Peptides against a protein of PDB entry 7AE7. Designs and how they scored, part 246

Target 1, 321 residues: chain A of PDB entry 7AE7
Amino acid sequence: KVYKDLREFLEVLEQEGQLIRVKEEVNPEPDIAAAGRAAANLGKNQPAVFFEKIKGYKYSVVTNVHGSWQNHALMLGLDKNTSTKDQFYELNRRWDKFPVPPNVVKREAAPCKENVIDKDINLFEILPLYRINEQDGGFYISKASVVTADPEYPDDFNKLNVGTYRIQVKDRDRVGIQALAMHDIAVQLEKAEAENKPLPIAITIGNNPLVTFMASTPVGYNQNEYEFVGALQDGVPMDIVKSDLYDHLYVPAGSEVVLEGHIIPRVRTVEGPFGEFPGSYSGARLQCEVKIDRITHRTNPIFENLYLGIPWTEIDYLMAL

## One batch from the design tools (peptide; made by RFdiffusion4, then SolubleMPNN)

Design b2_p26_2_s2 (from b2_p26_2, 8 letters changed)
Fold by OpenDDE base, seed 1:
Structure b2_p26_2_s2 (fold): chain B 321 residues (1-321), chain A 26 residues (1-26)
Amino acid sequence: as target 1 above (321 residues)
Amino acid sequence: SFLTGPYTEAPDYEAAKALEEKIKAA
């Protein structure tokens, strides 16, 4: 089975008993994090947790989408009870199908384009933001697939990078992003900053689960994550659409929210602390800052975000295969 | 070196007890 978007995957998770729907209004803190930790603590059959109503916000949150081997099997379109070993073998078999080029769809065919915000940007109006852990230095977007390109080779689709980075919300229209030297985004940013130019960026939230998986999986600098998504879909291309601001950036057609903007060149601002995957807080440090210039989103967008802490949590499942 | 502090993963489970119970019952 192939999923076009997060919603199709959530439907399958719900059908397979791997999604809990919370219909009662919850507090952003501590309820979302507490539920993420509680789900992780089950040790097996850990469900996604879908919060329909969040106090102070208009839209929903889903967490723990990749938070179990059962969810991982379902992501691959396998039986829920497929062993980790068999999942690994199937993943490797499909990996060898790379490259499977994506389909570029028209703007009108892309669900992520249903709504546009191009002025008075306020992330808090679109995303039910919360601290993932109590001592986080702010609100984090933890499960975004971030799209950037090589500024020297913007038309080289093989250099289009889709990665997962921790993103702290800094203001209504500003986020801090952790671009470590080992990340492909850091190479691209270095090139942009050498010329004192902004780096175009699209931060995509709530994707096809294989996009999120591949964005969390290291690939070669000259390999496109979308072409691996097609491989992992057993040869079925994924659908991408051109970003609104940049001709060279393509986003998943089914994204719940797309934040388009730019990394401000040669600017560093304080980011953190953040509760990391080993169950330790990383200290505050200077990080890159993104200006959000445009938002596109689906009607009633779902904010997909992960809980992370002492292993095993959702992030460990994303990195395990 | 990033100064890493000890992580006390202590969400207020009392505040979210109903959610936790729902998750455990699924």
Scores: peptide ipSAE 0.157, ipTM 0.735, DockQ to the pose 0.168
Fold by OpenDDE base, seed 3:
Structure b2_p26_2_s2 (fold): chain B 321 residues (1-321), chain A 26 residues (1-26)
Amino acid sequence: as target 1 above (321 residues)
Amino acid sequence: SFLTGPYTEAPDYEAAKALEEKIKAA
């Protein structure tokens, strides 16, 4: 099976008994993190956890979507009981189909364009933000697929980067982003900052599970993650759409939320601490700052966020394949 | 400013524990 969006995948997870739906109202803290920990600690068949109602917020949260080998098998459209060996074999077989170019759809055909916010931006109105760990210095968006391009070659689709980065909410319309030197985004940012120019960015949340998987998987600087998604879909192209602000940035057509903006050149602000590992907080660091200029989103958007905890957690499964 | 979000209440650890037990039983 191939999935167009997060919603199609969540439906399959629920049908396969790999999703727990929490229908009662929960507190953002500590309930979401507590539930994520409980799900991750089931030992086997760790389900996703979907929260329909969060106190103080309008929209839903889902966590632990990639939190088990069963969920990874289903992501590949395999039987949930497919062995890790057979999953790896199938992944490698499909990987060799690269490149499979995506379909560029019209704006009107893209679910991520159903709603627009272009003024008075407040991230708390669109995302049910919470602290993942009690000692976190703020709210984190931990499972976004971040889209950037090479500012020297903006029309080179092969240099379009889709990556996962640690993102801290800094204000209603600002986020900090950790762009490390080993990431392709750091190369692109360096080029923009050399000219004292903003780097265009689209932060996409709640995607086709293979987009999230590929955004967490290192590829070559001249390789496009969307073309790997098509390969991992066994040769079925994924659907992408142009961002609203930038003709050279393409986002998944089915994204739940798209935050469009720019990295402010040569600005660094304090980010963290964040509990990347239980009992281990990364120190506060000077990180890049993104201004959010436009939001597009699906009606009743689902905030997909990562659960972080003692291995094996969702992040370990995302990095293990 | 520390963004506290829309929620100002202290963490309810008893409610969280009940939710954990519900998930373990699922």
Scores: peptide ipSAE 0.306, ipTM 0.806, DockQ to the pose 0.439
Fold by OpenDDE base, seed 4:
Structure b2_p26_2_s2 (fold): chain B 321 residues (1-321), chain A 26 residues (1-26)
Amino acid sequence: as target 1 above (321 residues)
Amino acid sequence: SFLTGPYTEAPDYEAAKALEEKIKAA
């Protein structure tokens, strides 16, 4: 089974008994985090949790999508009871199919382009934002696949980077992003900042589950994560579409929300604290700032966000394979 | 400055607990 988007995966999770649908209105805090923790604490068969109604918001949230070995098996299009060993074997077998280049679809064929916001941007109108943990210094987008390119080689598709980074919401149209020195985005940002230029960026939310998986998996600087997604789809190309603002950035065609903008050169602002992987808070630090210039989104966009805390949580499963 | 967001309602811990129990029972 290959998934075009998050919605196809959520349908399979629900069919397989790996998704709990919460139909009653919930509070953003603490209900979403509480549900994420409760799901993680099951120890096995941990379901995704889909919240249809969030108080004060228009759209839905889904969490814990990758939060179990069963969900990982289903992500690979395997039986949900496939052993971790067999999942790893199949992953490695498919990895050898790299590269599988993506299909570039037309704008009108891409679900992520159904709606556009290019003025009066307010992230709170599109994303039901909440604190993932009670002591977080703000609202985080924790499961975005962030697309950037090499500003020196913008047309080199092999240098297109799709990565997962810690993103704190800073304003209605601004986010802080953690670009660590070991990440490909840091190399690209360094080049842009050397010339005091903005780095073009697309922050994509609610993707094909293999995109999210590959964005969380380190690859070589000259390797494209989308070409690995095609490999992990057993040789079936994924669908990408050109960003609206940048000819050299491509986003998953099925993304629920795409935040297009730029990293502001040589600006650093306070970010954190944030509840990290081991269930401990990192301190506040200076991080890069992104201005959001355009949003494209599916009709009734689903905000996919990660729960993390004391292991094992969704992040442990994303990093385990 | 950090954005704390527009949501100022106190957390409903009883609702959260009820939701946790619902998930555990599923």
Scores: peptide ipSAE 0.020, ipTM 0.566, DockQ to the pose 0.412
Fold by OpenDDE base, seed 2:
Structure b2_p26_2_s2 (fold): chain B 321 residues (1-321), chain A 26 residues (1-26)
Amino acid sequence: as target 1 above (321 residues)
Amino acid sequence: SFLTGPYTEAPDYEAAKALEEKIKAA
């Protein structure tokens, strides 16, 4: 089975008994993180947790989407009881199909374009933001697929990067992003900052689960993550659409929310602390700052966010294959 | 704060326990 978006995957998770729907109103803190921890502590058959109503917010949150071997099997369109070994063999078999180029769909065919916000941007009106851990220095977007291009080769689709980065909300229309020197985004940012130019960026939230998986998987600088998604879909192309602000950036057609903007050149602001995957805080650092210039989103967007804590949690499953 | 070091698990709230029991019963 192939999924067009997060919603098709959540439907399958629910049908397979791998999604718990919480219909009662919850508090953003501590209820979401507490439920993520409770789901992780089951040790097996860990479900996604979908919160329909969050106090003070309009929209829903889903967490722990990749939080089990059963959810990984279903992501690959396999039986939920497929062994980790057999999942690994199937993943490798499909990997050899690279490249599978994506389909570029028209704007009118892309669900991520249903609604537009181009003025008075407020991230808190679109995303039910919360602290993932009690001592986090702010609200984090922990499961975004971030799209950037090489500023010297903007039309080279093979240099289009889709990665997962630590993102802290700084203001209504600003986020901090951790661009480490070992990441492809840091190479692209260095080129832009050398010229004192902004780096175009699209931060995509609530994707096809294989997009999130590939954004968390290191690939070569001249390899496009979308072409691997098509390979992992057993040769079925994924659907992408052109960003609204940039002709050279493409986003998943089915994204729940797309934050379009730019990394401000040569600006660094305090980011953190954040509770990291080893079960420890990394401290605060100076990080890059993104200005959000435009939002596109599906009607009633689902905020997909990662639960992160003492291993094993959802991030450990995303990095395990 | 420039906090570094280990963090504690989320508190065992009644809501989290109720959810865990709901998950086990599903």
Scores: peptide ipSAE 0.148, ipTM 0.750, DockQ to the pose 0.110

Design b2_p26_2_s3 (from b2_p26_2, 9 letters changed)
Fold by OpenDDE base, seed 1:
Formats: structure tokens, sequence, C-alpha cells
Structure b2_p26_2_s3 (fold): chain B 321 residues (1-321), chain A 26 residues (1-26)
């Protein structure tokens, strides 16, 4: 089975008994984090948790989507009871199919383009933002696939980077992003900042689960994560669409939300603390700041976000294979 | 040196008791 988007995957998770639907209105805090921790504490068959109604917000949240070996097997289109060994074997077999180039679809064919916000941007109107852990220094977007390119080679598709980074919401239209020196985005940002230029960015939320997986998987600087998604789909290309602001940035066609903007050159602002994957808080740091200039989103967008804490949590499954 | 520390508290399970119950019953 191949999934076009998050929604197709959530449907399969629900059919397989790997999704809990919470229909009652919940508080953003502590209910979402508590449910994420409760799901993680099951130790096996950990379901995704879908919150249909969140107090003070219009849209839904889903968490723990990758939070089990069963969900990981289903992501690969395997039987949910496929062993970790067999999942690893199949992943490696498919990896050898790289590169599988994506299909570029027309704007009108891309679900992520159903709605546009280009003025009076307010992230709180689109995303049900909450603290993932109580001691977090703010609201985090923890499961975004962030698209950037090499500013010296913007038309080199092989240098298009799709990565997962810690993103703190700073204002209605601003986020802090943790671009560590080991990340491809940091290399690209360094080049932009050398020229005192903004780095174009697209922050994509709620994707095909293999996009999220590959965005969390380090690849070579001259390798495109979308071409690995096609490989992991056993040779079926994924669908991408051109961003609205930038001709050189392509986003998953099925993204629930796309935040288009730029990293402000040579600006650093306080970000954190944040509860990290080892079950420890990282301290506050000076991080890059992104200005959001445009949002595109599906109708009734689902905010896919990560629960993380003391292992094992969703991030541990994303990093395990 | 960035101050890092372990998690000291888990989310309030009593506040989310109904959600936890649904997850444990799945």
Amino acid sequence: as target 1 above (321 residues)
Amino acid sequence: SFLTGPYTEEPDYEAAKELEKKILEA
C-alpha cells in the first residue's frame, strides 16, 4: 500500500486498530501530551491519537502517528505484525531503488493549495498550538518537513533538502528554527547569510508518512529526500508541487499545511527550552528566525505533531531504522 | 554550557484521565 497523504494513512491506521479517535473536546494542555505519554506507555501496538476538537481552536491534532512498530509496518505498506527485522529488510531492499524521481503536479491538483492566506497571518488560526511538555518554553511544531535549497544552486533539485527541525512558534507569523551545523539547512543558511540574504523556506506539516520518515533520516547533501520516498514506496513516485513564493522549492502535494517564508539573515532569537528525545530538556538557545509570508492549507487541516519524552516515544521509532 | 536536565514531571494524567482510559482500552 502507498499513501498519497496523511489522511490516507490515518484511515489505514484506524482500520487496523492503530488510531484512537477522541471526539470529545480536550484542553490543549495537558490533555494532548498526557494522551501521547499514555499511548507511548502501552509499550506495543501504540496507536495514533486523533483529537477532533480542541478547546480554543478550530482544527484537529493528530499525534503518535509513527509511535509504534505496527504503525511503522503499516507506513511501509506491510502487515502491522511484520517483525522489525523484516521491516528493516524491506526498507533496505527498497532503499536500493533510489533515485525514484517525484511527479510534479499542477497547483490545481495539489490538496495543499485548497486555501491560501497571504495577509494578516496568524499561525494560531491554522494550527492548534500547545506545549508538548509542560516545561517547554513555548509552542512547538515538532513534526514538520522543512524544505530549503542551496542558494548558490537553487535549480539543482539534488540539493533540495527536506529535513525535520525543532521549530518554536515565536509570534503569529514567526517561528524559531534549530538549524544545527550538522544539518543541510545550516550549510544552506550559511551561504545565504554570507551574502546577507534571506533563505527561502517551506515548512510543511501533515505529510505522507514516508515523507516525514525521510525528513527525519539523514541523507547526502546531493541527495533529494523525495527520491528516497519514491524508493521506499517500492518505486512509486510521490507527488510534489511548486511552492507559491519560490520557483525552486517543491512541497508534498498532499501536505495539510505549508508555511512559506524566509529565514531572516543574521538574526538570532531565544528559543527553548524544549523536551528532547532522550527525555531531557535542552536549554534555551539563540536560534534562527523565520518570517512566514504565505500559508497554503487543506480544508480542515490536521496538525500532525510529535509527542516526545522518556523513551520509547514516536521520535525513537522514527530514528530506529 | 546549555543547561540540560532530565524530565522531572510527566503530564497530568488525572487531568487527562478519560483520554488515558480510552488509550488503555484500545
Scores: peptide ipSAE 0.020, ipTM 0.611, DockQ to the pose 0.158
Fold by OpenDDE base, seed 2:
Structure b2_p26_2_s3 (fold): chain B 321 residues (1-321), chain A 26 residues (1-26)
Amino acid sequence: as target 1 above (321 residues)
Amino acid sequence: SFLTGPYTEEPDYEAAKELEKKILEA
C-alpha cells in the first residue's frame, strides 16, 4: 500500500486500531503534550493521537504518528504485526530501487495549493501551536520536512535537500531554525551567507509518512530524499509540486501546510530553550531566522507535530530504521 | 502577548490528567 498524503495514512492507522481520535475540545496546553506522553508510554502498539478540536484554534493536531513499530510497519504498507527484522529486510530490499524519480504534478492537482495566504501572515491562524514541554522558550514545529537547494547549483535536483530541523516560532511570520554544521542545509546556508543572499526555503508540515521518515534519515549531499521515498514505495513515484515562490524548490503535493520564505542572511536571533528530553533543555542559542513570505495549505489543515520525551519516543522510531 | 498565543487562562491540569487516563485505558 502507498500513501499519497498524511490523511490516507491516518485513515489506515484508525482502521488498524493505531489511532486515538479525541473529539472533545482540548486545551492546547497541557492536554496535547499529556496525551502524547500517555500514548508514548503505552509500551507497545503506541497509537497516533488525533485532536479534532483545540480551544482557541480552528484546525486539528495529530501527534505520535510514527510512534511505534506497528505504525512503522503500516507506513511500509505491511501488516502491523510485521517483526522489526522483517521491516528492516523489506526496507533494505526497497532501498536498492533507488533512485525512483518523483512525479511533478500541476499546481491545480496539488492538495497543498487549495488555499493561499500571501498577506498579513499569522502562523497562529493556520497552526494550533502549543508548548511541547512546560519550560520550552516558545512554540516549536518539530516534525516539518524542510526543503532547500544548493544556491550555487539551484537546478541540480540531486542537491535538493529535504531535512528535519528544530523550528521555533519567533513572530507571526518568522521562525528560528537550528541548522547544525553536520546538516546539508548548513552547507547551503554558508554559500548563501558568503554572498549575503537569502536562502530560499519551504517548510512543509503534515506529509506522506515516508517523506517525514526520509527527511529524518541522513543521505548523501548529492542524493534526493524524494527519490528514496519512491524506492520505499516499492518503485511507485511520489508526487511533488513546484513551490509558488521558487522555480527550483519542490514540495510534497499532499502537504497539509507549506511555509515558503527565506533564511535572512547573517542574522542570528535567540532560540530556545527547548526540552529535547524531559529534564534536559538545550540552552538558548543564536540561530538562523526565516521570514515566511507565503503559505499554501489544504482546507482544514492538520498540524502534525512531534512529542519529545524519554526514549523510546516517536523520534527514536524515526531514527531507528 | 504574541508569545502566549490565544492562551489567556491557566492550564487545566485536571482535564489533562483525565485525558491521559483515557488514553492509557484505550
Scores: peptide ipSAE 0.293, ipTM 0.780, DockQ to the pose 0.479
Fold by OpenDDE base, seed 3:
Structure b2_p26_2_s3 (fold): chain B 321 residues (1-321), chain A 26 residues (1-26)
Amino acid sequence: as target 1 above (321 residues)
Amino acid sequence: SFLTGPYTEEPDYEAAKELEKKILEA
C-alpha cells in the first residue's frame, strides 16, 4: 500500500484499529496532551488520536500518527503485526532503490492548493494551536516538513532540503524556527545571511507519513528526501507541486497546510522554552524568525502535531532507524 | 506579549483525566 497523503494513511490506521477518534469537543489544553499520554500508555498498540472538534477552533488535530511499531509497519504498507526486524529489513531493501524521482503535478491537481490566504494572515484561523507541554513558552508546530533550497544552487533539485525543525508561533504571521548548525537548513541560511538575503521557505503540515519520516531522517546534503520517499514506496514516485511564491521550492501535493514565506536575514528572536522530553526543557534561545507571506491548504485541513510524552513517543519511533 | 491564542480558559484537569480514562478503556 502507498499513501498519497495523510488522509489515506489515517483511513488505514482507523481500519486497522490504530486510530482513536475523539468526536466530542475537547479543550486544546490539557486534553490533547492528556489523550496523547493515554494513547502512549496503551502499551504496544499506541494508536494515533484524532480530535474532530477543538474548542475555539474550526479544524481538527491528529497526534501520535507515528507513535507505534504497528503504525510504522502500516506506513511502509506492511501488515501491522510485521516484526521490527522484518520492517527494518524491508526498509533497507527499499532504501537501495534510491533515487526514485517524484512526479511534479499541476497546481490544479494538488490538494494542498484548494484554498489560498495571501492577506491578513492569521495562523490561529488555520491551525488549532495549543501548548504541547504545560511549561512551553508558546505554541509549537512540531511535526512540519520544512522545505528550503541552496540559495547558490536554487535549481539543483538534489540540494532541496526537507527537514523537521522545532517551530514556535510568534505572531499571526510569524514563527521562530530552530535551525541548528548540524542541519542542512543552517548551511543554506548561512549562505543567504552572508549576502543579507531572505531564505525562501515552505513549512508543510500534515503530509504523507513517509515524507514526515524522511524529513526526520538525516540524509546527505546533495540527496533529496522526496527521492527517498519514492524508494520507501517500493519504487512508486511521490507527487510534489511547485510552491506558489517560489519556482525552485516544491511541496508535497497532498499537504494539509503549506506556510510559504522567508527567513528574515540576520534577525534573531527569543524562542522557547520547549519540553522536548518529559521533565526536560530546552532553554530559551535566540532563533531565526520566519515571515509567513502566503498559506495554501486543503479544505478542512488536519493539523498533524507531534505527541511528546512518556518514553517511546513519536520522536523515538521517527529517530529509531 | 505571550500569544494566549483564542483559548483563554484555564485547563480543566478533571475533564482531561476523564478523557484519559476513556482512551485507556477503548
Scores: peptide ipSAE 0.284, ipTM 0.796, DockQ to the pose 0.434
Fold by OpenDDE base, seed 4:
Structure b2_p26_2_s3 (fold): chain B 321 residues (1-321), chain A 26 residues (1-26)
Amino acid sequence: as target 1 above (321 residues)
Amino acid sequence: SFLTGPYTEEPDYEAAKELEKKILEA
């Protein structure tokens, strides 16, 4: 089975008993984190948790989507009881199908384009933001697939990068992004900053689960993550669409929310702390700042966010390869 | 504040514990 978007995957998780739906209104804090921790403690069948109603917010949250081997099997379109060994075998078999080029769809065919916000941007109106950990220095978007290109080779599709980076909300229309030197985005940013130019960026939230998986998987600088998604879909291309602001940036057609903007050149602001592990916070650091210039989103967008806790948590499953 | 979000209410830890119990019993 291949999934077009997060919603198709969540439907399968629910059908397979791998999603808990919380229908009552919850408080953003601490209820979301508490529920995520409870789900992580269920043992072998760690489900996703979907919150339909969050006090003070209009939209929903889902967490722990990749939080188990069962969810990982289902992501690959396998039986949920497929052994870890067989999952890895199948993943490796499909990996050899790289590259599988994506389909570029028309704007009108892309669900992520259903709604547009281009003025008076307020991230809190679109995303039910909460502290993931009790001592986090702010609200984090921890499961975004971030799209950037090489500013010297903007038309080279092989240099289009889709990565997962820690993102802290800084203002209504600004986020901090952790771009470490080992990340492909850091190479691209260095080139832009050498000329004191903004780096175009699209931060995509709530994707096809294989997009999120590949964005969290290191690949070569000249390898496109979307072409790996097609490989992992056993040769079925994924659907992408042009960003609204940039002709050279492509986003998943089915994204729940797309934040389009730019990294401000040569600006660094305080980001963190963030609880990567229980009781361990990565210190506050000076990190890049992104200005959000445009949002596109599906009607009733789902905010997919990472659950973090004691291993084995969702991040461990995403990084287990 | 961007540290506290749009919600100003104090966290209800009892409600959170009840939610945890419901999830563990699911």
Scores: peptide ipSAE 0.311, ipTM 0.826, DockQ to the pose 0.464

